# Peptides against a protein of PDB entry 5EIB, part 43

Target 1, 366 residues: chain A of PDB entry 5EIB
Amino acid sequence: VDLEPGTMDSVRSGPFGQIFRPDNFVFGQSGAGNNWAKGHYTEGAELVDSVLDVVRKESESCDCLQGFQLTHSLGGGTGSGMGTLLISKIREEYPDRIMNTFSVMPSPKVSDTVVEPYNATLSVHQLVENTDETYCIDNEALYDICFRTLKLTTPTYGDLNHLVSATMSGVTTCLRFPGQLNADLRKLAVNMVPFPRLHFFMPGFAPLTSRGSQQYRALTVPELTQQMFDSKNMMAACDPRHGRYLTVAAIFRGRMSMKEVDEQMLNVQNKNSSYFVEWIPNNVKTAVCDIPPRGLKMSATFIGNSTAIQELFKRISEQFTAMFRRKAFLHWYTGEGMDEMEFTEAESNMNDLVSEYQQYQDATAD
Target 2, 366 residues: chain A of PDB entry 5EIB as posed
Amino acid sequence: VDLEPGTMDSVRSGPFGQIFRPDNFVFGQSGAGNNWAKGHYTEGAELVDSVLDVVRKESESCDCLQGFQLTHSLGGGTGSGMGTLLISKIREEYPDRIMNTFSVMPSPKVSDTVVEPYNATLSVHQLVENTDETYSIDNEALYDICFRTLKLTTPTYGDLNHLVSATMSGVTTCLRFPGQLNADLRKLAVNMVPFPRLHFFMPGFAPLTSRGSQQYRALTVPELTQQMFDSKNMMAACDPRHGRYLTVAAIFRGRMSMKEVDEQMLNVQNKNSSYFVEWIPNNVKTAVCDIPPRGLKMSATFIGNSTAIQELFKRISEQFTAMFRRKAFLHWYTGEGMDEMEFTEAESNMNDLVSEYQQYQDATAD

## One batch from the design tools (peptide; aimed at target 1 G337 D339 E342 E345)

Design b2_p17_7_s3 (made by RFdiffusion4, then SolubleMPNN; from b2_p17_7, 7 letters changed)
Fold by OpenDDE base, seed 4:
Structure b2_p17_7_s3 (fold): chain B 366 residues (1-366), chain A 17 residues (1-17)
Amino acid sequence: as target 1 above (366 residues)
Amino acid sequence: SLEKHRKELIEKNRAKA
């Protein structure tokens, strides 16, 4: 789905374009112009019913519909505005199904689009209320990984998207292979989301290696475990040491000893015990899949529900506030019919979410 | 409610198009 035809043509002409049904390509002509309001209330609102018709058709063809997965950007107008409209409409029609998102967070390191903080804040307000599980894929973290860890001097969208793809493949491993932990979206929610509003995940991937060092690196379970818990391997620009983990899932892929995995996972928990909440028992879950990712002998994927995710929301909030106080570009949104009150409500709800994370960070066992 | 306001706004903008 897009409000521009060119993206659909790129997907259709791509190496995997044939896996999608032609009738499932729904697109507009005008685009959203990086405006959340165009995506949510005008251009996107005109297209949403045609998307819902396709969603219904595909849902009816499912033997057992678990829920929905949306991949979208929060910096643009289509992914943010139309994406959150679509989530709201699907939630209204399928209230008992899981809503899962892969939400790409904007960063000024990656894009010069000045209104991204507005689009992100307005989107987070919708995601807090209408999703059950949200993977926070932060363009700032992706850029920093590409630049510092992968040693790419000029990271491209292709480089960032490669990390996104690896992460998405990792976190969906348990859904794609039988007999794994979190084998369905509902079990993932039960294990990862102790409080309904606190459903924003910090994903991570190991190994992250520069092209020049790949040939010299032995991949071991201890190294994967250490890297997976390293802040430099997180796909969200947050330091887990500044917060506490509510819940963690670790997914190992490749041929390895389950015993060695369990020993290393216990060691990393003990070493980092101060960074876990003590009042949630058995809050770390581990899975091992014998099937490695393509091109690797082994990998580890991390899913963290951490109170440190508030650093990401604070960054967006600070950028939002700096623009909103000046009413910068606000006329682009109000011209599409929005009220300034929607901005204030979105800012308030995101600040409330930050306060909730901080409350649970400071909570002690009685 | 915010949701009621959003629905009204969507309908209003669809009617202008």
Scores: peptide ipSAE 0.029, ipTM 0.675, DockQ to the pose 0.529
OpenDDE base, seeds 1, 2, 3, 5: peptide ipSAE 0.027, 0.006, 0.000, 0.000; ipTM 0.701, 0.378, 0.332, 0.335; seed 2 fails the geometry check

Design b2_p17_7_s4 (made by RFdiffusion4, then SolubleMPNN; from b2_p17_7, 8 letters changed)
Fold by OpenDDE base, seed 1:
Structure b2_p17_7_s4 (fold): chain B 366 residues (1-366), chain A 17 residues (1-17)
Amino acid sequence: as target 1 above (366 residues)
Amino acid sequence: SLEEHRKKLIEKYRAKS
């Protein structure tokens, strides 16, 4: 789905374009112009019923519908505005199904779109209320991984999207291979989301290795485990050491010893015990899938529900507040029929979310 | 309410298409 035809044409002409049914391409003509209000209330609202018709058709064809997965950006107008409209409408029609998102957080290091803080804040407000699971894929963190870890001098969208793809493949491993931990979206939610509003995950993927060092790096369970828990490997721009993990899932892929995985996972938890809440029992889950990712002998994927993710929301909130106090570009949104109070409500709800994370960070065992 | 306003906006533009 897009409000611009060119994106859909690129997907259709791509190496995997034939995997998608032609009738499942729903697109507009005018785009959202990086305006959340256009995505949510105008151009997106005109297209959403056509998308819902496709969603219904595909849902009816499922033997066992678990839920929905949306991949979108929060900085643009379409992914943010229309994406959150679609989430709301799907939630209304399928209230008993899981809503999962891969939400790409904007960064000034990656995009010059000045209104991204508005689009992101308005989107986060919707995601807090209408999603069950949200993977926070932060362009800030992706850029830093590409530059610092992968040693890419000038990271491209292709480089960032490669990390996104690896992460999405990793976190969906248990859904794609029966008999694993978190074999369905609901089990993932039960294991990862102790509090309904605190459903924002920091993902990580290992191995991440520069092309120049790849030949010198062994792929071992200890090295994967160490890299997976490294703050520099998180795909959300927050430091886990500044917060506490509520829950963690680790998904190992490839031929390895389950015993070695369990030993290394225990060792890393013990070394990092100060960064876990003590009042959630068995809050670390581990899975091993014998099938490696394409092109790797083994990998590990990390899913963390950490109170440190508040750093990401604080960054967005600070940028939002700096613009909103000046009413910068506000007329672009109010011109589409938005009230200024929608901005204030979204800001408030995101600040409440930050406060909730802080509350659980400071909580002790009774 | 803001929610009622949101619904009205969505409905208004759906009715134009």
Scores: peptide ipSAE 0.035, ipTM 0.690, DockQ to the pose 0.845
OpenDDE base, seeds 2, 3, 4, 5: peptide ipSAE 0.019, 0.020, 0.022, 0.000; ipTM 0.444, 0.432, 0.550, 0.336

Design b2_p17_8 (made by RFdiffusion4)
Pose (drawn by RFdiffusion4):
Parts: structure tokens; sequence; C-alpha cells
Structure b2_p17_8 (pose): chain A 366 residues (1-366), chain P 17 residues (1-17)
């Protein structure tokens, strides 16, 4: 789905472009120009019923639908504006299904548009209310990993998407292969989301590799465990040691000692016990899958529900406030008929989300 | 464009009623 028609061509000309159902391409003529109001209201509304028809068709041919997963950026107009409209319409029509999103957060280091904080805040407001799980993929973190760790002086979207694809493969492994833990979206959600609004996850993986060089050695289980908890291996630009984990899911892929995995996971939990909330006993679940990802014999994937994610929302909120106080470009949005109060409503909801993460960060069992 | 903006404002007012 895109309001921009040129997106259809690039996907089709891609390696697996012909494998998609031709009828499932739903596109507009213009597209939003980084205007969330265009995406949602104006233009996305024009296009959205066509998308829902296709969604309804894919759903009625499902033996037992688990739910939906949406990939989109929060900084633009279509993936953000229309994407959250689609989520709201799907929530109305399929209220008992899990909604899961892979949402990429904007960063000034990657994109040169100052309205992106507007678009992201209006979107975060929708996701807080309407999604069950959201993987926070931070362009800030992706750029820093490429620039500082992978030493790519000029990171491209291809460089960033290599990190995203490795992460998406890792976090969906329990859904795609036989296993006991978090095997479906609802079971994953019940294990990861203690409070409905706090469903933004911080993904990480090890080893971090630059695409096309080179290999190995394969990591030891200790090396995997330590790296997958490292702040430098997170896809969200937050220091996990600045907050506390409410829940964690760890996924080890490849051939390895299950016993050694158990010992190392127990090791990181009790050496660093102060970083795991004490009022959620046994809040770290571990899954092993025998099939490694491509190019690797061993890998680990980390999924965290950490109070430190408030740093991501504080950064967006600060940029949003800096722009919104000067009312810059606000008429671009209200020109599409959007209420200015929707900006204030979204800002307040995001700041409320930050306060809630802090409340549980300071909470004690006593 | 103006008609579409009016329609959107009307739809928003109805939803918030």
Amino acid sequence: as target 2 above (366 residues)
Amino acid sequence: AAATAAANRAAIAARKA
C-alpha cells in the first residue's frame, strides 16, 4: 500500500517482487508529501476502503486468523498517517485480533524534514491506543550502529534495512517455526505486555554484521548472551541500563548447548538483578530454535519491554514541542481539516506514556 | 480542496460528538 504510485514499480522490480498477489497492490496517484493529515484524512481516506477490501478477502480465506502485522515509518505521511487509519479501521472490524506493528522512528541524522516529529507524535498517539505490540525501530539507533560500530561513513537506507531485516527475522522466529514459547501473537503479548499502553518493544540482536563482510568466527553462547543485552546492539536508541526490564524474550538460533543457554540466561539475570523488575517474577523467557539465519551458525534475538524506552519518546516529544510552540507549518495540517487540538491530544498522550514508564521504573515490591 | 477540508472538519466534529 502507498499513496505514491512509484512504490509499486520498485517492489515489483525487486528479487521477490513477482511473488506477491497482483491484486494486493493498492496504490494512489499522488501521496502525502510527509503530511500525516493528508495520509489519514484526506488522501488515505480516499484510498483506505480499497485496502480494507483486500484485507477482508485475505482474512476470509484464513482458517483461523491470529492477527495483523504492519510495517511503516512514523515520520512520513502515508506509512504514518494512512497506516494508523488502517489500524483504526482494522480494530473496528476485527476487534478481537492482535495488531502488531514494526514502526520505524524518525531521526534528524537520517532524514532532513522537520515535520517528522509532528507525524511521529500523531502516530504514536494512535499506536498507544490501537496496537497490542509495536517494535520500536529507531533510525537514530540504526544510523549510529552503521556509522560508529560498522564503520560505514555514509550509511544508506540499504545499510539500515540490513539491520531491520535481521531484526524482523529474529523477532518472528517463534511464530514461524515449531516451539513452546511465544508461538503465536497473543501468547507473546500476554508474556510481554503487563499494562496495555506499555507495549513498545526494544529489539536487539547479535552478532551485528555489515552486509558482505565477513563471517565469523561463530560466537560462543556467552558472547551471544552478553552482546544481545548490550546497549550497542539495540535497534532503539535507549540505554537499557537507564531503566528497568518489565519483560524480556530472548531467542537463540542455531546448534548449541541448551544447558549452556540456561546457565548464561540465569547468569545475566542474577548478576544484574537490579535491572529486572522484582514484582514480575521470572520475567525473562528463553526460546531456542535450531535453524540459524542466513550466513550464520549461531545468533540471538532480544525483545525487551524496558522502561528505558521513555528516552525514545522524550526525544520525539522535545522536537515536537520545539516545533509546535512556534506553530511552524501547522496550517499544512489544519488545511486538510485536521483539528489543532489533535496535536495537543497526541502530545499529552505521549507525555502520559513517558510518565507511566517512569512510575513503573521507580516502583518497588516492598 | 476547500470542500474536502470542510468535509473532514464535519467528520471530525461528528466523531467527537

Design b2_p17_8_s1 (made by RFdiffusion4, then SolubleMPNN; from b2_p17_8, 10 letters changed)
Fold by OpenDDE base, seed 3:
Structure b2_p17_8_s1 (fold): chain B 366 residues (1-366), chain A 17 residues (1-17)
Amino acid sequence: as target 1 above (366 residues)
Amino acid sequence: MEEVAAENRRKLAERRA
């Protein structure tokens, strides 16, 4: 789905374009112009019914519909505005189904789109209420990984998207292979989301290796375990050491000993016990899939529900506040039918979310 | 807090697929 035709043509002409049904390509003509309000209230609202018709058709063809997965950016107008409109409409029609998102967070290091803080804040407001699980994929973290860890001098969107793809493949492993932990979206939510509003995940991936170092790197279970808990391997721009894990899932892929995985996972929990809440028993879950990812002998994917994720929301909030206090660019949103109060409500809800994470960070076993 | 987390997990599990 897109508000621009050119993206659909690129997907259709791509190496995987034939995997998708032609009728499942729904697109507009005008685009959102990086405006959340165009995505949510005008251009996106005109297209949403056509998307919902496709969603219904595909849902009816499912033997057992677990839920929905949306991949979108929060900095642009289509992914943020229309994406959150779709989430809302799908939630209304399918209230008992899981809503899962891969939400790409904007960063000034990656994009020159000045209104990204508005689009992100307005989107987070919708995600808090209408999603069950949100993987926070932060363009700032992706950029920093590409530059610092992968040693890419000038990271491209292609380089960032490679990390996104690896992460998405990792976190969906249990859904794609039978007999695993978190084999369905609901079970994942049950394991990962102890509090309904606190459903924002910090994904991480291992191995992250520069091209020059790949030939010299051994891939071992201890190394994967260490790396997936390293802040430098997190796809969200927050430091887990500044918060506490409410819940964790680790997904290993490749031929490895389950015993060795369990031993290393126990060791890393014990070593990092201060970074876990003590009042959620059995809050670390581990899965092993014998099928490695393409091009790797083994990998580990991390899913963390951490109170440190508030650092990401604080960053967005600070940027939002700096713009909103000046009423910068508000006329672009109000001209599409938005009220200024919607900005204030979105800001408030995001600040409440930050406060909730802080409360649970400071909570004791009393 | 543990009880609240457990109850929320229960509610999520009870939502009929």
Scores: peptide ipSAE 0.045, ipTM 0.611, DockQ to the pose 0.017
OpenDDE base, seeds 1, 2, 4, 5: peptide ipSAE 0.034, 0.026, 0.032, 0.006; ipTM 0.688, 0.645, 0.619, 0.417

Design b2_p17_8_s2 (made by RFdiffusion4, then SolubleMPNN; from b2_p17_8, 14 letters changed)
Fold by OpenDDE base, seed 1:
Structure b2_p17_8_s2 (fold): chain B 366 residues (1-366), chain A 17 residues (1-17)
Amino acid sequence: as target 1 above (366 residues)
Amino acid sequence: MEEKAKKNREELEKKRS
């Protein structure tokens, strides 16, 4: 789905374009112009019913519908505005199904789109209420991984999207291979989301290795385990050491010893025990899938529900507040039927979310 | 456009309340 045809044409003409049904391509002509309100109330609202018709058709063809997965950007107008509209409409029609998102967080290091803080804040307000699971994929963290870890002098969208795809493949491993931990979206939610509003995940992937050093790096369970818990490999721009993990899932892929995985996972938990809440029992889950990802002998994917994720929301909130105090670009949103109250409600709800994460960070066992 | 946007907002607000 897109409000611009060019993106859809690129997908259709791409190496995997043939895996999608032609009738499942729903697109507009005008785009959202990086305006959340165009995506949510005008241009996107004109297209949403056509998307819902496709969603219904595909849902009816499922033997066992678990839920929905949306991949979208929060910085633009389409992914943010229309994406959150679509989430709201699907949630209304399928209230008992899991809503899962891969939400790409904007960064000034990656995009010059000035209104991204508005689009992101308005989107997070929707995601807090209408999603069950949200993977926070932060363009700032992706850029920093590409530059620092992968040693890419000038990271491209292709380089960032490669990390996104590896992460998405990793976190969906248990859904795609029966008999694994978190074999369904609901079980993932039960294991990862102790509090309904605190459903924002910090993903990570290992191995992340520069092309020049790949030949010198052993792919071992200890190295994968160490790397996926390293703050530098988090795909959300927050330091886990500034917060506490509520829950963690680790998904190993490839031929490895289950015993070695369990030993390394225990060692890393013990080493980092100060960064876990002590009042959630069995809050670390581990899965091993014998099938490696394409092009790797083994990998590990990390999913963290950490109170440190508040650093990401604080960054967006600070950028939002700096613009909103100046009433910068508000006329672009008000011209699409928005009022200032909706901005203040979205800001308030994001600040409440930050406060909730802080509360559980500071919580002790009773 | 503005009237449609206003109506869509009011419909979404009513579903959240």
Scores: peptide ipSAE 0.190, ipTM 0.804, DockQ to the pose 0.395
OpenDDE base, seeds 2, 3, 4, 5: peptide ipSAE 0.044, 0.108, 0.043, 0.127; ipTM 0.708, 0.672, 0.658, 0.759; seed 3 fails the geometry check

Design b2_p17_8_s3 (made by RFdiffusion4, then SolubleMPNN; from b2_p17_8, 12 letters changed)
Fold by OpenDDE base, seed 1:
Structure b2_p17_8_s3 (fold): chain B 366 residues (1-366), chain A 17 residues (1-17)
Amino acid sequence: as target 1 above (366 residues)
Amino acid sequence: MEEVAEANREKQRERRE
């Protein structure tokens, strides 16, 4: 789905364009122009019914519908505005199904779009209320990984999207291979989301290795485990050491010893025990899939529900506040039917989310 | 809106300096 035809044409003409049904391509002509309000109330609202018709058709064809997965950006107008509209409409029609998102967080290091703080804040407000599971994929973290870890001098969107695809493949492993931990979206939610509003995940992937270092790096379970828990490998721009993990899932892929995985996972938990809450029992889950990812002998994917994720929301909030105090570009949103109150409500809800994470960070066992 | 487009262009210039 897109409000611009050109993106859809690129997908259709791409190497995997044939895996999608032609009738499942729903697109507009005018785009959202990086305006959340155009995506949510005007241009996106005109297209949403056509998308819902496709969603219904595909849902009816499912033998066992678990839920929905949306991949979108929060900095633009279509992914943010129309994406959150679509989430809301799907939630209304399928209230008993899981809503999962891969939400790409904007960063001033990557994007030149000035209104991204508005689009992101308005989107987060919707995600807090209408999603069950949100993977926070932060363009700032992706850029830093590409630059620092992968040693790419000038990271491209292609480089960032490669990390996104690896992460998405990793976190969906248990859904794609029967008999694994978190074999369905609901089990994932039960294991990862102890509090309904605190459903924002910090993903990570290992191995991340520069092309020049690949020849010298052994792929071992200890190295994967160490890298997976390293703050520099997080796909969200927050330091887990500044917060506490509520829950963690680790998904290993490839031929490895389950015993070695369990030993290394225990060791890393013990080493990092101060960064876990003590009042959630069995809050670390581990899965092993014998099937490696394409092009790798083994990998590990990390899913963290950490109170440190508040650093990401604080960054967005600070940028939002700086713009909103000046009423910068506000007329561009109000002209699409928004009220200033909606901005204030979105800001308030995001700040409440930050406060909730802080509360559980400071909580002790009774 | 042209105001946003101009601001985006300015931000792009600032990131390149």
Scores: peptide ipSAE 0.293, ipTM 0.874, DockQ to the pose 0.024
OpenDDE base, seeds 2, 3, 4, 5: peptide ipSAE 0.274, 0.275, 0.284, 0.273; ipTM 0.862, 0.861, 0.866, 0.861

Design b2_p17_8_s4 (made by RFdiffusion4, then SolubleMPNN; from b2_p17_8, 7 letters changed)
Fold by OpenDDE base, seed 1:
Structure b2_p17_8_s4 (fold): chain B 366 residues (1-366), chain A 17 residues (1-17)
Amino acid sequence: as target 1 above (366 residues)
Amino acid sequence: AEAKAAANRAKLAEARA
């Protein structure tokens, strides 16, 4: 789905364009112009019914519909505005199904789009209320991983998208292969989301290795486990050491000893015990899938629900506030029929979310 | 645009009520 035809043509002409049904390509002509209001109230609202017709058709063809997975950006107009409109409409029609998102967070290190803080804040307001699970894929963290860890001098969208694809493949492993942990979207929510509003996940992937060092690095369970819990491997730009994990899931892929995995997972929990809440029992879950990812002998994927994720929301909030106080570019949104009150409500709800994370960070076992 | 947005907000509000 897009409000511009060019993106859809690129997907269709791409190496995997044939895996999608031709009738499932729904697109507009006008674009969103990086404006959330165009995505949510005008251009996107004209297209949404056509998308819902496709969603219904595909849902009816499912033997057992678990829920929905949306991949979108929060900095643009289509992914943010129309994406959150779609989430709202799908949740209305399917209130008993899980809403899962892969939400790409904007960064001024990656994009020069000045209105990204507005689009992100307006989107987060919708995601807090209308999703059950949101993977926070932060372009700032992806850029830093590419530059620092992968030793890429000038990271490209191709380099960032490679990390995104590896992460998405990792976190969906338990849904795609037989396993005991998180075998469906509802079980993932039960294991990862102790409080309904606190459903924003910090993903991570291992191994992350520069091309020059790849030949010298052994792929071992200890090394994967250590890298997976390293703050520099988090695909959300926050430091887990500044917060506490509410819940964690670790998904190992490849041929390895389950005993070794359990030992290393116990060791890393013990080493990092100060960074976990003590009042949520059994808050770390581990899965092993014998099928490695393509091109690797083994991998580990991390899913963290951490109170440190508030650093990401604080960054967006600070950028939002700096623009909104000046009413910078606000006429682009009000001209699409938005009220300034909708911005204030979105800012308030995101600040409430930050306060909720802080409350649970400071909570002790009685 | 404003009239379109107002109509769409009204539909969204009705659906959320």
Scores: peptide ipSAE 0.263, ipTM 0.860, DockQ to the pose 0.373
OpenDDE base, seeds 2, 3, 4, 5: peptide ipSAE 0.077, 0.007, 0.020, 0.124; ipTM 0.754, 0.390, 0.582, 0.774; seed 5 fails the geometry check

## One batch from the design tools (peptide; aimed at target 1 Q126 G337)

Design b2_p18_1 (made by RFdiffusion4)
Pose (drawn by RFdiffusion4):
Structure b2_p18_1 (pose): chain A 366 residues (1-366), chain P 18 residues (1-18)
Amino acid sequence: as target 2 above (366 residues)
Amino acid sequence: SWQTSLKNLEEALERKAE
């Protein structure tokens, strides 16, 4: 789905472009120009019922639908504006299904548009209310990993998407292969989301590799465990050691000692016990899958529900406030008939989300 | 909520038509 028609061509000319159902391409003529109001209201509303028809069709041909997963950026107009409209419509029509999103956060290091904080805040407001699980993929973190760790002086979207694709493969492994833990979206959600609004996850993986060089050696289980908890391996630009884990899901892929995995996971939990909330006993679940990802014999994927994610929302909020106080470009949004109070409503909801993460960060069992 | 989002959508379209 895109309001921009040129997106259809690039996907089709891609390696697996012909595998998609031709009828499932739903596109517009213009597209939003980084205007969330255009995406949601104006233009996305024009296009959205066509998308829902296709969604309804895919759903009626499902033996037992688990739910939906949406990939989109929060900084633009279509993936952000229209994407959150689609989520709201799907929530109305399929209220008992899990909504799961892979949402990429904007960063000034990657994109040169100062309205992106507007678009992201209006979107975060929708996701807080309408999604069950959201993987926070931070362009800030992706750029820093490429620039500082992978030593790519000029990271491209291809460089960033290599990190995203490895992450998406890792976090959906329990859904795609037989296993006991978090095997479906609802079970994963019940294990990861103690409070409905706090459903923004920090993904990480090990080893971090630059695409096309080179290999190995394969990591030891200790090396995997330590790296997957490392702040430098997170896809969200937050220091996990600045907050506390409410829940964690760890996924080890490849051939390895299940006993050694157990020992290392127990080791990181009790050496660093102060970083795991004490009022949620046994809040770290571990899954092993025998099939490694491509190019690797061993890998680990980390999914964290950490109070430290408030750093991501504080950064967006600060940029949003800096722009919104000067009312810069606000008429671009209200020109599409959007209420200015929707900006204030979204800002307040995001700041409320930050306060809630801090409340549980300081909470004690006593 | 989705109810608020859809309500805002209708209002925004009406204001834009005006």

Design b2_p18_1_s1 (made by RFdiffusion4, then SolubleMPNN; from b2_p18_1, 11 letters changed)
Fold by OpenDDE base, seed 2:
Structure b2_p18_1_s1 (fold): chain B 366 residues (1-366), chain A 18 residues (1-18)
Amino acid sequence: as target 1 above (366 residues)
Amino acid sequence: SAAKTLARTAEALARRAA
């Protein structure tokens, strides 16, 4: 789905364009112009019913519909505005199904789009209310991984998208292979989301490999475990050491000893016990899948629900506040029929979310 | 809630048409 045809033509003409049904390409002509209000209230609102018709058709073809997975950017107008409109429409029609998102957070290091903090804040407000699970894929963190860890002097969208694809492949492993922990979206939510509003995850991946770099070095289970818990491997620009893990899931892939995995996972928890809440019992879950990812002998994928995620929301909030106080570009949104009060409500709800994370960070076992 | 979001969408569309 896009409000621009060029993206769909690029996907269709690409090496994997044939994996999608032609009738499932739904697109507009005008684009959103990086405006959330165009995506949510105007251009996106004109297209959303055509998307819902496809969603209904594909949902009816499912033997067992668990829920929905949306991949979108929060910096642009289409992914942010139309994406959150689509979430609300799907949530209304399928209230008992899981809504899962892969939400790409904007960064000034990656994009010069001045209004990204508005689009992100307005989107986060919708995600807090209408999603069950959100993977925060932060372009800030992806850029820093590419630059510092992968030593790419000029990170490209191709390099960032490689990390995104590896992460998405990792976190969906349990959904794609039988007999795994978190084998369905609802079980994942039960294990990862102790409080309904606190459903924002920091993903991580090991080993981090650059595009075209064959790491011939077989990583060990201890090395994978250590890298997976390293702040430098987090796909969200948050330091886990500044917060506490509410819940964690680790997904190992490849031929390895389950005993060794369990030993290393216990060891890393014990070494980092100060970074876990003590009042949530059994808050770390581990899965092992014998099938490695393509091109790797083994990998580990991390899913963290950490109170440190508030650093990401604080960054966006600070950028939002700096623009909103000046009413910068506000007329682009209000001109599409949006109310100025929606900005204040979105800011308030995001600040409330930050306060909730801080409250649980400071909570002790009674 | 989804219902509140959809109500606001309808109001915004009405404001644009006016």
Scores: peptide ipSAE 0.232, ipTM 0.855, DockQ to the pose 0.850
OpenDDE base, seeds 1, 3, 4, 5: peptide ipSAE 0.198, 0.030, 0.121, 0.036; ipTM 0.837, 0.548, 0.783, 0.737; seed 4 fails the geometry check

